# Peptides against a protein of PDB entry 5KEZ: the designs that were tried, part 99

Target 1, 320 residues: chain A of PDB entry 5KEZ
Amino acid sequence: NVAIYNPFRPWWERYQPVSYKLCTRSGNEDEFRNMVTRCNNVGVRIYVDAVINHMCGNAVSAGTSSTCGSYFNPGSRDFPAVPYSGWDFNDGKCKTGSGDIENYNDATQVRDCRLTGLLDLALEKDYVRSKIAEYMNHLIDIGVAGFRLDASKHMWPGDIKAILDKLHNLNSNWFPAGSKPFIYQEVIDLGGEPIKSSDYFGNGRVTEFKYGAKLGTVIRKWNGEKMSYLKNWGEGWGFVPSDRALVFVDNHDNQRGHGAGGASILTFWDARLYKMAVGFMLAHPYGFTRVMSSYRWPRQFQNGNDVNDWVGPPNNNGVI

## One batch from the design tools (peptide; made by RFdiffusion4, then SolubleMPNN)

Design b2_p16_5_s2 (from b2_p16_5, 8 letters changed)
Fold by OpenDDE base, seed 3:
Structure b2_p16_5_s2 (fold): chain B 320 residues (1-320), chain A 16 residues (1-16)
Amino acid sequence: as target 1 above (320 residues)
Amino acid sequence: KPQIDGSYFAARQALS
């Protein structure tokens, strides 16, 4: 991915890919393979956050400022380490003046235009699908158990399916023969926008962002909410079917006050309430649970916003 | 406000 130095190596640089090389601030491919092996050998499975909707931002300077030193040129859509070129992006398909998503009530824009400048991959093309599948299959062959598909609402469900249909079975060294990768798709659907979580049920589980948002209000006792109201927690609250839901109290983004849920999201900053929320989530049978493990950072609020929300995990000059 | 990760907005502001 792009190595960003202003701000200094933010956590979100990981979501600005320039190649599918397993060479990042966390380590190289050999180290990753070693980690996956060690984890699998003790029954801990690895699920990769796969960024496959886009490459890096269009405004990033061309060059070799990337975690593996690969050259890239956003301006010309040149990512030779893949390789991708101008033919592999939706520039011609997006009809907005800026090339970015301008109207989030237009599902076509949401999927065909750039997400805040991120170069949008032409996932309708078999070539692009195959390059992504190759990346994911490499990970599967290493021994990962599945994937979180980043920014899934910005991809057509059919394109996702086409990629998933190219995936190998899991590595038989650790998984039963014929096992398929576990797929959960990040789709933010709190209602009010045209793209729905149900659009993606056919591909695997989806993130249920209503879960953390609503649970936060209940545990915080906002708007007169009571714990007793959780009697029909899950589908009774309008959430997706349990067998399609991946649930969580917070994630890396809304932990910082952004994304779905807003201020209702409970985090480790409110330790007591957070423990209550996580405990309830783990005890309640609804959905597939995900527990967040994070870190402290020097929060600096200006006009209600943390100007240091970019701060990544503890590191040594950008290297974890 | 669009229902997307807030970090994408932060990234756009930082890189533009």
Scores: peptide ipSAE 0.517, ipTM 0.945, DockQ to the pose 0.867
Fold by OpenDDE base, seed 4:
Structure b2_p16_5_s2 (fold): chain B 320 residues (1-320), chain A 16 residues (1-16)
Amino acid sequence: as target 1 above (320 residues)
Amino acid sequence: KPQIDGSYFAARQALS
């Protein structure tokens, strides 16, 4: 991914891919293989956050400032390490003036235009699908158990399906023969926008962002909410079917007060309430649970926003 | 207002 130095190596630089090489701030491919092996050997499975909707931002300067040193040129849509070229992006497909998503009530824009300037891959193309599948299959062959698909709402479900159909079975060294990768798709659907979580049920589980948002309001006793109302928690609250839900109290994004859930999201900063929420989540039989492991950072609020929300986990000069 | 990862806005601001 792009190595960003201003701010200094933010966590979100990981979501600015320039190649599918497994060399990042966390280590190289050999180290990753080693980690996966060691984890699998003790029953800990690895699920990769796969950024496959896009490459890096269109405004990023061309060069080799990347975690693996790969050259890239966003301006010309040149990512030779893949390789991708201008033919592999939705520049011509997106009809907005800016090339970015401008109207989130337009599902076509949401999926065909750039997410805040991120170069949008033409996932309708078999070539692109295959390159992504190759990346994911490489990981599968290493021994990962599945994937979180980043920014899934910005991809057509059918395109995702096409990619998933190209995936290998899981590595038989650790998984039963014929096992399929575990897929959960990040789709933010709190209602009010055209793209629905249900659009993606066919591909795997979907993140249920209503979960953390609503649970936060209940535990915070906002709007007169009571804990007793959680008796029918899950589908009874309008959430997706349990077998399609990936649930969580917070994630790395809304933990920082942004996006889905807003201020209702409970985080480790409010330890007591957070423990209540996490405990309830783990105890209640709804969805596949994900527990957040985070860290403290020097929050600095300006105009209600943490100007240090970019700060990544503890690191040594950018190396984790 | 858009239901997206808020960090993408931060990224855009930082890089553009």
Scores: peptide ipSAE 0.500, ipTM 0.942, DockQ to the pose 0.842
Fold by OpenDDE base, seed 2:
Structure b2_p16_5_s2 (fold): chain B 320 residues (1-320), chain A 16 residues (1-16)
Amino acid sequence: as target 1 above (320 residues)
Amino acid sequence: KPQIDGSYFAARQALS
């Protein structure tokens, strides 16, 4: 991915890829392979956050300032480490003046235009699908158990399906023969926008962002809500079917106050309430649960916003 | 406010 130095190596630089090389601040491919093996050998499975909707931002300077030193040129859409070229992006498909998503009530823009300047991959092309599948299959062959698909609402479900159809079975050294990768798709659907979580049920599970948002409101006792109202928690609250839901109290984004759910989201910063929420989530039989393991950072609020929300995990001069 | 990862807005502002 792009190496960002202003601010200094933010966590979100990981979501601006320039190649599919397993060479990042976390280590190289051999180290990753070793980690996956060690984890699998003790029954801990690995799920990769796969960024496949886009490459880096269009405004990033060309060069070799990347975690593996790969050259890239956003201006010319040149990513030779893949390789991608100008033919592999949706520049000609997006009809907005800026090339970015301008109207989030237009599903076509949401999927065909750039997400805040991020170069949007032409996922309709078999070449692009194959390059992504090769990346994911390499991970599967290493021994990962599945994937979180980042920014899924910005991809056509059919394009995702086409990629998933190219995937190998899981590595039989650790998984039963014929096992399929576990897929969960990040789709933010709190209602009010055209793209729905149900559009993606055919590909795997979907993140249910209503879960943390609503649970936070209840635990905080906002609007007179009571714990007793959680008797029909799950589908009774309008959430997606349990077998399609991946649920969580918070994630890395909304933990920083600017993700889906707003101020209702509970985090480790409010330890008592957070423990109550996580405990309830683990006790109640709805959805596939995900528990957050995070870190503290020096928060500095200005005008209600944390100006240090970019701070990544503890590191040694950028090396994790 | 669009329902997207808020970090992408921050990234855009930082790189622009």
Scores: peptide ipSAE 0.404, ipTM 0.904, DockQ to the pose 0.845
Fold by OpenDDE base, seed 5:
Structure b2_p16_5_s2 (fold): chain B 320 residues (1-320), chain A 16 residues (1-16)
Amino acid sequence: as target 1 above (320 residues)
Amino acid sequence: KPQIDGSYFAARQALS
């Protein structure tokens, strides 16, 4: 991915890909393979956060300032390490003046235009699908158990399906023969926008962001909410079917107060309430649960916003 | 605000 130095190596630079090389701040491919092997050998499975909707931002300077030194040129849509070229992006498909998503009530823009400047891959193209599948298959062959698909709401479900149909069975060294990768898709659907979680049920599980938002409200006793109302927690609260839901109290984004769920989201900063929420989540039989492991950072609020929300995990001179 | 990851807004601001 792009190496960002201002701010200094923010956590979100990881979502600015320039190649599918397993060479990042987390380590190189050999180190990753070693980690996957060690984890699998003790029954811990790995699920990769796969950024396949886009490449890096259009405004990033061309060059070799990337975690593996690969050359890239956002201006010309040149990513030779893949390789991608201008033919592999949706620039011509997006009809907005800026090339970015301008109206989030327009599903076509949401899927075909750039997410805040991120170069939008033409996932309708078999070539692009194949390159992504090759990346994911390489990971599968290494021994990963599945994937979180980043920014899934910005991809057409059918394009995702086409990619998934190209995936290999899981590595038989650790998984039963014929096992399929576990897929969960990041779709933020709190209502009010055209993209719906149900659009993606056919591909696998989806993130249920209503879960953390509503649970936070209840635990905080906002708006007269009571714990007793949680009796029908899950589908009874309008959430997606349990067998399609991946649930969580917080994630890396909304933990910083500006993601889906807003101020209702409980985090480790409110330890007591957070423990209550996580405990409830683990105890209640709804969805596939995900527990957050994070870190403290020097929060600095200005006008209600943490100006240090970019701070990544503890690192050694930028290397995690 | 649109229902997307807030980090992408931050990235846009940082890179603009």
Scores: peptide ipSAE 0.521, ipTM 0.945, DockQ to the pose 0.844

Design b2_p16_5_s3 (from b2_p16_5, 7 letters changed)
Fold by OpenDDE base, seed 1:
Structure b2_p16_5_s3 (fold): chain B 320 residues (1-320), chain A 16 residues (1-16)
Amino acid sequence: as target 1 above (320 residues)
Amino acid sequence: KPQIDGWYEAAKKALS
């Protein structure tokens, strides 16, 4: 991914890819392979956060300022480490003046235009689908059990399906023959926008962002909410079907107060309430549960916003 | 406000 130095190596630089090399500040490919093997040998499965909607931002300077030193040129859409070129992006498909998503009430813009300047891959092309599938298949062959698909609301469900259809069965060294990768898709659907979680049910599970948002309000006792109202928690609250839901109290983004759910989201910073919420989630049968494991950073609030919300995880392994 | 991850806007501002 792009190595960003201002701010200094933020956590979100990982979501600006320039190649599909398994080499970041978290480690190299050998270290990753070793971890996957050790985890699988004790029954712990690995699911990879796959960034396949886009490459890095269009405004990033060309060069070799990346975690593995791969050359890239956003201006010319040149990513030779893949390789991608100008033919592999949706520049000609997006009809907005800026090339970015301008109207989030237009599903076509949401999927065909750049997300805040991030170069939007042409997922309708078989070449692009194949390059992504090769990346994911490499991970499957290493021994991962599945994937979180980042920014799924910005991809057409049919394009996602086409990629998934190219995936190998899981590694038979650890999984039964014929096993398929576990897929869950990040779709932020709190209502009010045209793209719906149900659009993606055919590809796998979907993140239910209403879960953490609503649970937060209940635990905080906002707006007269009571724990007794949780008797019909799940589908009774308008959430997606349980067998399509991946649920969580917080994620890496809304933990920082600016994601879906806003201020209602409970985090480790509010330890008592957070433990209550996580305990409830684990005890309740609705959805597939995900528990957050994060880190403390030096928060500094200015005008209600943490100016240090960019701070990445601790790193002292020498990987740049 | 669009229903997207908040870091997207932060990144755009930092890199623009």
Scores: peptide ipSAE 0.460, ipTM 0.929, DockQ to the pose 0.853
Fold by OpenDDE base, seed 2:
Structure b2_p16_5_s3 (fold): chain B 320 residues (1-320), chain A 16 residues (1-16)
Amino acid sequence: as target 1 above (320 residues)
Amino acid sequence: KPQIDGWYEAAKKALS
């Protein structure tokens, strides 16, 4: 991915890929393979956050400022380490003046235009699908158990399906023969926009962002909410079917007060309420649960916003 | 506002 130095190595640089090479701030491919093996040998499975909707931002300077040293040129859409070229992006398909998504009530823009300048891959092309599948299959062959698909609402469900259909079975050294990778798709659907979580049920589970948002409101006792109202928690609250839901109290984004859920999201910063929320989530039989493991950072609030929301995990001069 | 991860807009501002 792009190595960003202003701010200094933010956590979100990982979501601006320039190649599918397994060399990042966390280590190289051999180290990753070793980690996967060690984890699998003790029954801990690995799921990769796969960024396949886009490459890096169009405004990033060309060069070799990347975690693996690979050259890239956003201006010319040149990513030779893949390789991608101008033919592999949706520049000609997106009809907005800026090339970015301008109207989130237009599903076509949401999927065909750039997400805040991130170069949007032409996932309708078999070449692009195959390059992504090769990346994911390499991970599967290493021994990962599945994937979180980043920014899924910005991809056509059919294009995702086409990629998933190219995937190998899981590595039989650790998984039963014929096992399929576990797929959950990040789709932010709090209602009010045209793209729905149900559009993606055919590909695997989806993130249910209503879960953490509503649970936070209840536990905080906002708007007269009571714990007793959680009696029909799950589908009774309008959430997706349990067998399609991946649920969580917070994630890395909304833990920082951004994204879906807003101020209602409970985090480790409010320890007592957070323990209540996580405990309830683990006890209640709804969805596939995900527990957050995070870290403290030097928060600095200005006008209600943390100006240090970019701070990543503890590191040694950028190396984790 | 659009239902996207909040960091996207922050990143665009920082890198533009």
Scores: peptide ipSAE 0.430, ipTM 0.917, DockQ to the pose 0.804
Fold by OpenDDE base, seed 4:
Structure b2_p16_5_s3 (fold): chain B 320 residues (1-320), chain A 16 residues (1-16)
Amino acid sequence: as target 1 above (320 residues)
Amino acid sequence: KPQIDGWYEAAKKALS
């Protein structure tokens, strides 16, 4: 991914890919392989946060300032380490003046245009699908158990399906023969926008962002909410079917006070309430649970916003 | 308003 130095190595630089090489702030491919092996050997499975909707931002300077040293040129859509070229992006498909998503009530824009300047991959192309599948298959062959698909709402479900159909079975060294990768798709659907979580049920589980948002409201006793109202927690609250839901109290983004869920999201900063929420989540049978492991950072609020929301995990000069 | 991760906007501002 792009190495960002201003701010200094933010956590979100990981979501600006320039290649599918497994060299990042966390280590190289050999180290990753070693980690996966060690984890699998003790029954800990690895799920990769796969950024496949886009490459890096269009405004990022060309060069080799990347975690693996790969050259890239966003301006010319040149990512030779893949390789991708201008033919592999949706520049011509997106009809907005800016090239970015301008109307989130237009599903076509949401999927065909750039997410805040992130170069949008032409996932309709078999070539692109295959390159992504190759990346994911490499990980599968290493021994990962599945994937979180980043920014899934910005990809056509059919394109995702096409990629998933190219995936290998899981590594038989650790998984039963014929096992399929576990797929959960990040789709933010709190209602009110055309893209629905149900659009993606065919591909795997979907993040249920209503879960953390509503649970936070209840535990905070906002709007007269009571814990007793949780009797029909799950589908009864309008959430997606349990077998399609991946649930969580908070994630890396909304933990920072904005995004899906807003201020209702409980985090470790509110330890008591957070423990209640996590405890409830783990005790309740609804959905597939994900527990957040985070860290403290020096929050600095200016005009209601944490100016340090970019701060990643504890690191040594950018190396985790 | 748009239901996206908040970092996307922040990143765009930082890199633009």
Scores: peptide ipSAE 0.454, ipTM 0.926, DockQ to the pose 0.817
Fold by OpenDDE base, seed 5:
Structure b2_p16_5_s3 (fold): chain B 320 residues (1-320), chain A 16 residues (1-16)
Amino acid sequence: as target 1 above (320 residues)
Amino acid sequence: KPQIDGWYEAAKKALS
């Protein structure tokens, strides 16, 4: 991915890929392989956060300032380490003046235009699908158990399906023969926008962002909410079917106060309430649960916004 | 606000 130095190596630089090389601040491919092996050997499975909707931002300077030193040129849509070229992006398909998503009530824009400048991959193209599948299959062959598909809202479900159909069975060294990768898709659907979580049920599980938002409200006792109202928690609250839901109290983004769920989201900053929420989540049978492991950072609020929301995990001069 | 991860906007601002 792009190495960003201003701010200094923010956590979100990981979501600006320039290649599919397993070479990042966390280590190289050999180290990753070793980690996966060690984890699998003790029954811990690895699920990769796969960024496949886009490459890096269009405004990023061309060069070799990347975690693996790969050259890239956003301006010309040149990512030779893949390789991708201008033909592999949706620039011509997007009809907005800026090339970015301008209207989130237009599903076509949401999926065909750039997410805040992030170069939008033409996932309708078999070539692009295949390159992504190759990346994911390489990970599968290494021994990962599945994937979180980043920014799934911004991909057509059919394109995702086409990619998933290209995936290998899981590595038989650790998984039963014929096992398929576990897929969960990041889709933010709190209602009010045209793209729905249900659009993606055919591909695997989806993130249920209503879960953390509503649970936070209840635990905080906002708006007269009571714990007793959780009797029909899950589908009864309008959430997606349990077998399609991946649920969580918070994630790496909304714990910073600006993501889906707003101020209702409980985080480790509110330790007692957070423990209550996580405890409830783990005790309740609804959905597939995900527990956050995060870190403290020096929050600095200005006009209600944390200006240090970019701060990544503890690191050694940028190396994690 | 659009229902997206907050970092997207932050990144756009930082790189603009």
Scores: peptide ipSAE 0.452, ipTM 0.926, DockQ to the pose 0.866

